Peptides against a protein of PDB entry 7Z53. Designs and how they scored, part 133

Target 1, 150 residues: chain A of PDB entry 7Z53
Amino acid sequence: PRIKNQADCIPFFRSCPACPGSNITIRNQINALTSFVDASMVYGSEEPLARNLRNMSNQLGLLAVNQRFQDNGRALLPFDNLHDDPCLLTNRSARIPCFLAGDTRSSEMPELTSMHTLLLREHNRLATELKSLNPRWDGERLYQEARKIV

## One batch from the design tools (peptide; made by RFdiffusion4, then SolubleMPNN)

Design b2_p28_5_s2 (from b2_p28_5, 15 letters changed)
Fold by OpenDDE base, seed 2:
Structure b2_p28_5_s2 (fold): chain B 150 residues (1-150), chain A 28 residues (1-28)
Amino acid sequence: as target 1 above (150 residues)
Amino acid sequence: LLEELEKLKERVKDFLVDEEHLSSKPLP
């Protein structure tokens, strides 16, 4: 989230506000950096989400990609399956569901969608190369090794 | 990388609005 007003305290905890320049703000920034390093925005930080983001139809260690659309022949993020999909409700004429990613904000800002899409493509590229170099590796090994490189 | 990101940003915007780029084949 972008801090719009650095003069005001913002709630970073369920019950506690954090002020810009405070120790709480510093901690939040550190956590954000950690999430970037581990690419949790792409892979998910929770196991159920992480599994849903993977292509489980083969042993190639790939992340799931959109099954309906591509970007000029290149992969897009898969769609989520929300009961009350806010993306469908926002623009009823477009009929585009929210994207599924490790970061739930992926559909809120095109910038985030773009970044997640690029990293998705990079993971799948790496997994493909690793499969070529190590043909005996199973999908789990390929996925984990590619994840470490990203 | 930044240039490619901006290009992708614009394409994603167009996709979200117009439901473009129909494809059934997953490619990295």
Scores: peptide ipSAE 0.022, ipTM 0.456, DockQ to the pose 0.096; fails the geometry check
Fold by OpenDDE base, seed 1:
Structure b2_p28_5_s2 (fold): chain B 150 residues (1-150), chain A 28 residues (1-28)
Amino acid sequence: as target 1 above (150 residues)
Amino acid sequence: LLEELEKLKERVKDFLVDEEHLSSKPLP
């Protein structure tokens, strides 16, 4: 539903043109996410990590997603590439590596994993919508604008 | 806002359940 109390709104900046109908839904969802989770942890605090979290194979401004598994058709976090992966060592039967996220603790707590996954999906959704609204934007612009919104 | 937040929490809950049973199907 529409945010009625602006005092509860979380400030965000969007420098791109968008349709009002999309803006309303995006803003409401962003405020809900931002009030609950620090979205900055999804993107990484350092540039090398941030680059590793991005899908660099295209100009869509997307975050990288898991290439082996999906959650009922929905995106999962990509796997990290740790030399001594603790997730693999703790449960050798499952054979699931630790997830890669902006927070290295993403695989330590299921709650964090879930939240990071949801924010990943939201970023990619926003980037896709921004591409639709601004088809001439390159991947860097799409990524940055989506990041500003989340 | 509160309704949207509750919906988000429900999605998190659903994901936690699904995490125990990740899709073994290879991605296309």
Scores: peptide ipSAE 0.061, ipTM 0.580, DockQ to the pose 0.061
Fold by OpenDDE base, seed 4:
Structure b2_p28_5_s2 (fold): chain B 150 residues (1-150), chain A 28 residues (1-28)
Amino acid sequence: as target 1 above (150 residues)
Amino acid sequence: LLEELEKLKERVKDFLVDEEHLSSKPLP
């Protein structure tokens, strides 16, 4: 574990917060997810959610990233904006809300959060590379093409 | 494409093993 300050622990409403020394049980579900990649987990299965997961501030086809935190300089999932945020309620000391992802389970299991985070990074990496290779592609094209690869 | 997908899956697996916890720090 690389988090040294417990105040920076990432809370999960169905698991112990991702803190140093926390024994997080890897659930059977994560084993199934390692066998395949479901794009809906990353991009959302519903269009409104999918739009919220995107960075719409530019034409780079990127997924939105956390605006408050980074992971050793690398992107984290954006925070959701829930009325009764279960992550905030679970660990009030950390004051870290649930992550926004295509699958609501992303904040239920740290392992899923990690996977989503990786795939977020990969998407953005791919989109960036695709932009370099195809400078005339707009954000929608970049997003879709990167999504196809992920 | 399938090959790239498999490579990605392997990277995910590696990440899950290596990154048991997300280490976040505030953005400046």
Scores: peptide ipSAE 0.022, ipTM 0.524, DockQ to the pose 0.046
Fold by OpenDDE base, seed 5:
Structure b2_p28_5_s2 (fold): chain B 150 residues (1-150), chain A 28 residues (1-28)
Amino acid sequence: as target 1 above (150 residues)
Amino acid sequence: LLEELEKLKERVKDFLVDEEHLSSKPLP
């Protein structure tokens, strides 16, 4: 949800909510925004997860995108491949699996999903631009440099 | 950035709603 009264908010801290009296959902969202420096919510904090979040089919340094759906031609987060997918179990009629992101909460809170999606698009945009500027960079270099800029 | 997030949030919600309506058939 949008912050209604910005005047009551304090500077962003990773360990504290920016706005006093915020609920858990708002706190998690704000903390995710404050952690923008490391962007671990997008890239993953562990190497196995980080590799799964990358597009390894080429040397473009891209993050993986959804292979089934797009948002008006723009990228969406990839789906996870869980045997017991909690998103599928929650609404069996919808048959939409959980999204895969660096933060496991991405599918629980649409606000985080939107943020992760935006940062996914930004990373891929940056990686594409870096490739054009540095054609000899491999996928690892492009990925790492784009990650540093995000 | 916050404005873009709000716009994207709305689009994501719309997407999820649309997919729920279309999910009567197995996803490819």
Scores: peptide ipSAE 0.025, ipTM 0.466, DockQ to the pose 0.064

Design b2_p28_5_s3 (from b2_p28_5, 14 letters changed)
Fold by OpenDDE base, seed 5:
Structure b2_p28_5_s3 (fold): chain B 150 residues (1-150), chain A 28 residues (1-28)
Amino acid sequence: as target 1 above (150 residues)
Amino acid sequence: MEEELKRLEERVADFLVGEEHLSSQPLP
């Protein structure tokens, strides 16, 4: 079942607030954030899942994003396509399926969903930036290099 | 980013319970 009341959620440590004016500071904040999240939760621990989490329609090294919904123009995690979707069963009126991530908990806890979403956005931002800096890199290299940075 | 995370958590939570705070796009 989904945790609807965030007050009852498992507490997470947070990174220090970012100070403006330094790319290094921003990166450190992201790194601090990722220190609390296993990368396998974002990228998947197994190759088949990892590929499903990627946007394979191009050579941009991007993670897949939701094709139905956005958060005020920003990317959301893609939906999974489960035959018996437990997320749909827990809230039949909302009709929101489980998100596709490396960890099923991402669909159960808004905290994890949000964390994974932010990391998704960061990965795609990095991949896009890397593409601009290295136009000859293919999607695999872009993906791997962005993954290393996140 | 912490503030963004908290705001996103709220929006995601609302989204998951059927609140329409997120934008939608036509299915491809």
Scores: peptide ipSAE 0.296, ipTM 0.770, DockQ to the pose 0.076
Fold by OpenDDE base, seed 2:
Structure b2_p28_5_s3 (fold): chain B 150 residues (1-150), chain A 28 residues (1-28)
Amino acid sequence: as target 1 above (150 residues)
Amino acid sequence: MEEELKRLEERVADFLVGEEHLSSQPLP
């Protein structure tokens, strides 16, 4: 990522640390997580899906988050809008629809859902930080740069 | 980080099955 204000820095990147004082431990942890997840699982491999996974209501470069629920104040994956939602049929009492992710299996495997959720949060954190460091970047630039780091 | 992932997995699992003790909460 191209950080204009080099006085400020992001503490860790997946590929390259932006700061000399970057936390190597944190970087390694992120790398470990993302080594198990193809970026397409988070961002979608097709353009229509990728757009649906983004928050297009602003120029912050964020991924869309759940609009109904949060996890102790933290973001959850957004819900999909399926005509015949299989998740609603499996447990009628729960009434939780399928999550929207780059992988349709997101709602079938809690381990994948949790990993996608963490990466969603990390993306949005990075995008927010990048916006602070680069106020002139538009949503597309922020999204793309954050995507490269995750 | 692995512990966080495991904890989140448990919370997500609880959420998906509609457990009463789930940590997910409605947005204000």
Scores: peptide ipSAE 0.318, ipTM 0.759, DockQ to the pose 0.049
Fold by OpenDDE base, seed 1:
Structure b2_p28_5_s3 (fold): chain B 150 residues (1-150), chain A 28 residues (1-28)
Amino acid sequence: as target 1 above (150 residues)
Amino acid sequence: MEEELKRLEERVADFLVGEEHLSSQPLP
């Protein structure tokens, strides 16, 4: 379940309950905006896609981030690896491929891309916090618990 | 957050058309 206010704290194993803290306002706003946004666009509805959206290089439960670019030090969505990338075909000078998300159409709508980016950042923030609180949790547990909170 | 979202949207839109408002430095 999503955290709605500062009073909403979640008990975790091997540690103290976690609270939203300083990002409570941002979280609430995201929750309000995501009320009509399909979370499957962030995490993927199918298991193979969901795995591709994750950072599998470690046990931190993180979603994959762009390895080429960042937004003033902040994470961006990873690029997809499409054979016939429509984003590259529409703007060959820019040479920016489509972003990888739960829906391949994410790059067609900057509004959705931005929302997915913020949710990506929030997930990774939560996973990092959960790791700090529960240092013995593996990547799968961290990923799943962070996913529940977003 | 809505303001940040709109600003990000603008940066992403510009980025997608080749106007680099985003850092080209890879994430560590």
Scores: peptide ipSAE 0.338, ipTM 0.792, DockQ to the pose 0.068
Fold by OpenDDE base, seed 4:
Structure b2_p28_5_s3 (fold): chain B 150 residues (1-150), chain A 28 residues (1-28)
Amino acid sequence: as target 1 above (150 residues)
Amino acid sequence: MEEELKRLEERVADFLVGEEHLSSQPLP
């Protein structure tokens, strides 16, 4: 159906197909936001978000972690700083803000929260290990190299 | 990894509903 009234149209563009390998029968879309493997769900797809997800207080290349809570000494996702935090609105008893991750959906389900938490932990583990192996690497390099490994 | 994820899911779920007290100690 062709909608004649363009004012009622939300512009949606079909993603271009990625060139399939010889054995791929399923049409894949070209990722126009990030590289193919960048774990943007963890790191964000936009620079401002990516920066907010990082621990910028040091040169260790770490992702930001929760400053209020830990899981038996293990890192949790940092809280988001939302003006109208839906997590605070929905769960008034616990008063736990939404978590901040690369994917805004990270706080919608505990499963997603947990997955993002594990990936955050893995990144920070890798960054720490990389720092030990490469003491001269700056925070940006550590972050990017850890990101590549994840 | 799967087992750890499942355990974390449970803890996160409990935390989100206020049933589990997570440590407030600063990370080293």
Scores: peptide ipSAE 0.168, ipTM 0.692, DockQ to the pose 0.102

Design b2_p28_5_s4 (from b2_p28_5, 13 letters changed)
Fold by OpenDDE base, seed 5:
Formats: C-alpha cells, structure tokens, sequence
Structure b2_p28_5_s4 (fold): chain B 150 residues (1-150), chain A 28 residues (1-28)
C-alpha cells in the first residue's frame, strides 16, 4: 500500500484480488463489499442502511418511498435523515433533504436520482407482483426475491 | 414459478438502459 502507516487506517476493503488460474496477466478485482451484481446502489451494502431503505410498515417486501411527494402517483426516493444534510445546506429555501438510497450519490445529480428512483419502482413492482403470485410469502421473502431479480 | 420469474426478469431487462445507451453521453 502507498500508505505505510496503517495504524490510523480505516479497514475498508472495496475489492479483493481475483487471479484466474489461466495465463491472464490481468489481475481482476472482485467486489469485496457485496455480490458481483447486487444492486447495492438500491439496497445498500450494509445492514443498517438496507433496513432503513425498506418499508417495514407492512409485509409486502417493499422499499421505502417518499411520504411527501409523488410523481403522478409514482413513488419517489425517501428522504434521508442526516444531521448535517448537504441538500438542506445547499438549498435553504426549498428545504428538500437528500434522498436515501443505497448509494449516497443518489442526490448528486438528477440522472442518478432518476436511476435510483426507477430501480426502487421496479423493486416495488416486482415485490407486488411476487406477492400476487405467492400470497403466502412474507415480506422478507418478497424483498429478497425481488432483490434477486433487480 | 421459474417461467414467471423469467418473464419478470425479461420485463425488467427492458427497463434497464443497456450500457450502450450510457456510453453515448460525452464525459465532460
């Protein structure tokens, strides 16, 4: 590592080396935080965040949605509850908090916001359809199965 | 169950903007 003093390093590992047994000289990196395709931008990479992203008010396996605003009846990303919310600091007049998503960058640009919103909607659609197909599934199973599809 | 899951996956794939559509925006 470029940093020799490891005593004050945060033990945060984003990737692990994946050396194929083949003569491929290229050292691949595997995601060490989550699965290879995990939609962690939607679901988060940590359990506390993942829990906060879920609608725990019912057993439908849904992600949490905005309680203040909708887009023509369609869900929007929920707001975060940050103490020093940068979105509140940047736009003091509108007083719109940052969005809560699996990726903290969800509020940095409209394109990211839109993508996260789309994926949230898709998850909730899938979970709803899965519930219709499998009425006996609980909210956890619905959430996990929808997550596997996303 | 598997067929219906595949159908749902196929529908989801249609909403995912393929990587090709994201590449057409010039990086600043």
Amino acid sequence: as target 1 above (150 residues)
Amino acid sequence: MAERLAELEARTADFLVGPEDLSSQPLP
Scores: peptide ipSAE 0.000, ipTM 0.244, DockQ to the pose 0.061
Fold by OpenDDE base, seed 2:
Structure b2_p28_5_s4 (fold): chain B 150 residues (1-150), chain A 28 residues (1-28)
Amino acid sequence: as target 1 above (150 residues)
Amino acid sequence: MAERLAELEARTADFLVGPEDLSSQPLP
């Protein structure tokens, strides 16, 4: 969601510190992401998140999309189901939850939201085209092959 | 095969750079 009211506080949390070892002068951050280039911003870095990002209602290998809103028939990011959703807390009148994406920052600014939306759309386009080219592929193969292209 | 690739590339370009993506419509 776009932040329209700058008077509202956005609850940002700092990352957890990594183990300092012998270096106590510099605060290092723990890495919560995959260590390789895998488009984890789209697909998540953890298996539970990756499953939640998928459309599991069919065998088309698609990512989950917003069920409430569309952009002229085009998919938007699905909403997350967060306890104490910061997007709901910052704009109570709009009642728009944060988006679910592989990157938790997907709702922090419009540019990130747009990029994640674009990549979600591209995945779903690719999976759809791959299904057309390979009618016998199951949803897992479609998802993984689309993911490799993205 | 080359024609299909060109078609996919063209569709990808249209998909990524479509006027709808340039619209100032508020993202929710």
Scores: peptide ipSAE 0.000, ipTM 0.203, DockQ to the pose 0.080
Fold by OpenDDE base, seed 4:
Structure b2_p28_5_s4 (fold): chain B 150 residues (1-150), chain A 28 residues (1-28)
Amino acid sequence: as target 1 above (150 residues)
Amino acid sequence: MAERLAELEARTADFLVGPEDLSSQPLP
């Protein structure tokens, strides 16, 4: 081994390889977090996060939205509630917390923020339309069906 | 159906900006 002192090692585990198909020469890692395509950047990969991303105050199946700010009446990403919020540390005068999204990187760059906002709006649009079409659907069904479409 | 959708949309205010809206708004 190149490093003789284990105390100098950073604990880093290589992801498990996916099973190579007969023609797969490239090592891919197993995705252990989500399905192949599930918009986990919007909905999160963990149940607690997914719950926090939802508007649980009603049965409309909506994602949570910003309570302080809107874009011409349109939803924005909700703020996160981080103990040591890096966004608050960056600009203390603005006092704008980091955004809560399925991907924690949603606040790292405006492009990510915009994409997450777009997809949040799309989900909420879909859930709203689905509610109109299916008045008897509960919030869970609305959320899941909208999620399937996104 | 359309009226109910509009009502729900107004209540939630959670919808995409249409292409027409994007053309009229300056990029922030």
Scores: peptide ipSAE 0.000, ipTM 0.235, DockQ to the pose 0.081
Fold by OpenDDE base, seed 3:
Structure b2_p28_5_s4 (fold): chain B 150 residues (1-150), chain A 28 residues (1-28)
Amino acid sequence: as target 1 above (150 residues)
Amino acid sequence: MAERLAELEARTADFLVGPEDLSSQPLP
């Protein structure tokens, strides 16, 4: 079993309830995701998250990548900066934080991590190629045009 | 600055999963 100490609590936050009308007795969550097929799993559904997912150190329109680790020279998802990081809490020996992605579930299973990593790599590939083809484009345009393709 | 940008581009351009046996690599 992945969790050996069952006495340890894992932080889990339940979604905020939507305000029901007077006749609704069933608790529903507030929708916090975009309604469009817009690759929000890569880019986030909120502006603050979207900004944090970007490499703001340059004008290449790239997504942020891991600064500590690479997969044989290939980019990995950046780490999140959570105060109570569930990945650190569940695996204290590895000391690997949760990954930052547009979808907060990116660290829940390896398959999701892999897919998010692939899409991040694809965005950055596209942005890099677009920069080569369009040297006069700024970082915002590169990011948005790559995002439109993904 | 240019060298660092080129490094970032090189690190992020590869989206292909190589045929390498990832079984021996520590899970990130």
Scores: peptide ipSAE 0.000, ipTM 0.195, DockQ to the pose 0.073

Design b2_p28_6_s1 (from b2_p28_6, 19 letters changed)
Fold by OpenDDE base, seed 4:
Structure b2_p28_6_s1 (fold): chain B 150 residues (1-150), chain A 28 residues (1-28)
Amino acid sequence: as target 1 above (150 residues)
Amino acid sequence: REEEERRRREEEERERYRRRAEEEAAWP
């Protein structure tokens, strides 16, 4: 489902609005999308990729975020470290490398980038909320419980 | 007594959160 009120949405990097307002609407859209979108697109299907998609610097169970760019203080997907980055070749003016996601097609379809970014934000939100509710949970438990909800 | 009441509140919040997450996951 499309965001009903685009006026409440912040224009996102690469043409998708992210709405700050209702966690419920984002979650319902995410749940609707995650019913059709393999969670492997966000979390990775392979353990090495899944580890690269995680923030392993702390015990917060977070997914890795872009270290170079933010969207009005909000997280963006991390960049991949491709030797020959096709995203830099296609749009030299933007100088934006391919994003790292659980699906390699995230580099080919910018539309997936927005969805993955929303899912990243929701995961990190959930992990943060779970940490507040369960301060004794380690990063693995927080990550896994947030992943079950997404 | 305060620590026990705090723990009880934290458990109740955790259960409410879990139930809401389960309800939200059950919505098609």
Scores: peptide ipSAE 0.017, ipTM 0.521, DockQ to the pose 0.019
Fold by OpenDDE base, seed 5:
Structure b2_p28_6_s1 (fold): chain B 150 residues (1-150), chain A 28 residues (1-28)
Amino acid sequence: as target 1 above (150 residues)
Amino acid sequence: REEEERRRREEEERERYRRRAEEEAAWP
């Protein structure tokens, strides 16, 4: 994917080539990866963390997304609000804080960050589709049903 | 009449959802 706006792109994110027609290949890659990935890495293993990873501003059952940056119009992981952010300390030139994910290692390994980003996008896509199919479902049900599919 | 009102409400909820998803995808 052509990074059209380098200013809004986190340089460490190797954009997965998501062609609009390749939803099946991305899903198959995600499914292949998710078979080895504990869902706790995406959703959090603890309820306080799991709540912080959710978008609570609506009843859409979405995971929280970054509010400052996008990957060519696509969602990125939210930043964590760490008092002493190690990511800011290690690379002062990039000024990129650590990402918030279900596993703290997500900020340490770009591969994990990429995978978590893909799973975030897939969850939000699924929650979106489930809402379209089931308009009466509340945010909790949408979140839980999307989580079961991922 | 009740089925038509149900369908209308379901469509209105879908449209309201689409607008919200578009607004949330529209980053500030």
Scores: peptide ipSAE 0.024, ipTM 0.548, DockQ to the pose 0.030; fails the geometry check
Fold by OpenDDE base, seed 2:
Structure b2_p28_6_s1 (fold): chain B 150 residues (1-150), chain A 28 residues (1-28)
Amino acid sequence: as target 1 above (150 residues)
Amino acid sequence: REEEERRRREEEERERYRRRAEEEAAWP
């Protein structure tokens, strides 16, 4: 569904052509990118960060998503909770905090943010499908298996 | 009984997530 209320959108520049007609191209690009991308950029390289990137509210093995904003109804990266948020300091007009990702540079480069957002969505899609196929798997198993596929 | 309640909650959460994902996938 189209966002009816533009006020609920992060003024995030879609560097990805999220043309509604190219879902196949996006999937192929994700698959091509995942073959060349270190998954640590999405999942974090360190266990404390990796835990903060996960949705711990349930046993679905999901990555955390933004609780305040969506991209035309789709998930966005969660915000980081930095005391001195450099994103807020640099662009005072936008008042958008830094995104939390496995790579801290995700907020500095919109292209990386877009890629991480796509991979977040793909992980959560895979975890959902895996839960459907394997209803007895816990959140840890779902998370780890989805992470291996991405 | 506790295991059944846990399983029911997990299924309800899954179904809520699935519905949201389907709504998100129903673009334009």
Scores: peptide ipSAE 0.047, ipTM 0.542, DockQ to the pose 0.032; fails the geometry check
Fold by OpenDDE base, seed 1:
Structure b2_p28_6_s1 (fold): chain B 150 residues (1-150), chain A 28 residues (1-28)
Amino acid sequence: as target 1 above (150 residues)
Amino acid sequence: REEEERRRREEEERERYRRRAEEEAAWP
């Protein structure tokens, strides 16, 4: 389908409709990436940044997601609240602010944005499964246990 | 009274959990 409303659409890589077999391949690719990637790019290397990347509105141990946009019902990275947003200055037609991630370069390279988005989704999936298995765990424990698995 | 408040919070968290799990179940 052609996007008719360019004003409401972030030009993200359209995830092709994943056949049920493609989820395993994507998961294996993510696991391969996470084995070589410092998790600090997703979670932040500093406590103030790490707190800003978390969803603090509940005790579910989730990372924050974009509140304005979704990718076909899927989570996107939250926007940063930069005073002088370089992403808005570089492409005035897109009117898309920089994404907030553990790496400040996440908005400069679409490949990094895609990887961080996948890892955000994986963290939130893991925290969700851990809450199902351990209903009495608080948000801090869910967050830390999910972070160890990623 | 404290036990009723705890149970209510646990139910609210379970309901928020179910709604988010349904929203996030559209995994790539």
Scores: peptide ipSAE 0.025, ipTM 0.533, DockQ to the pose 0.032

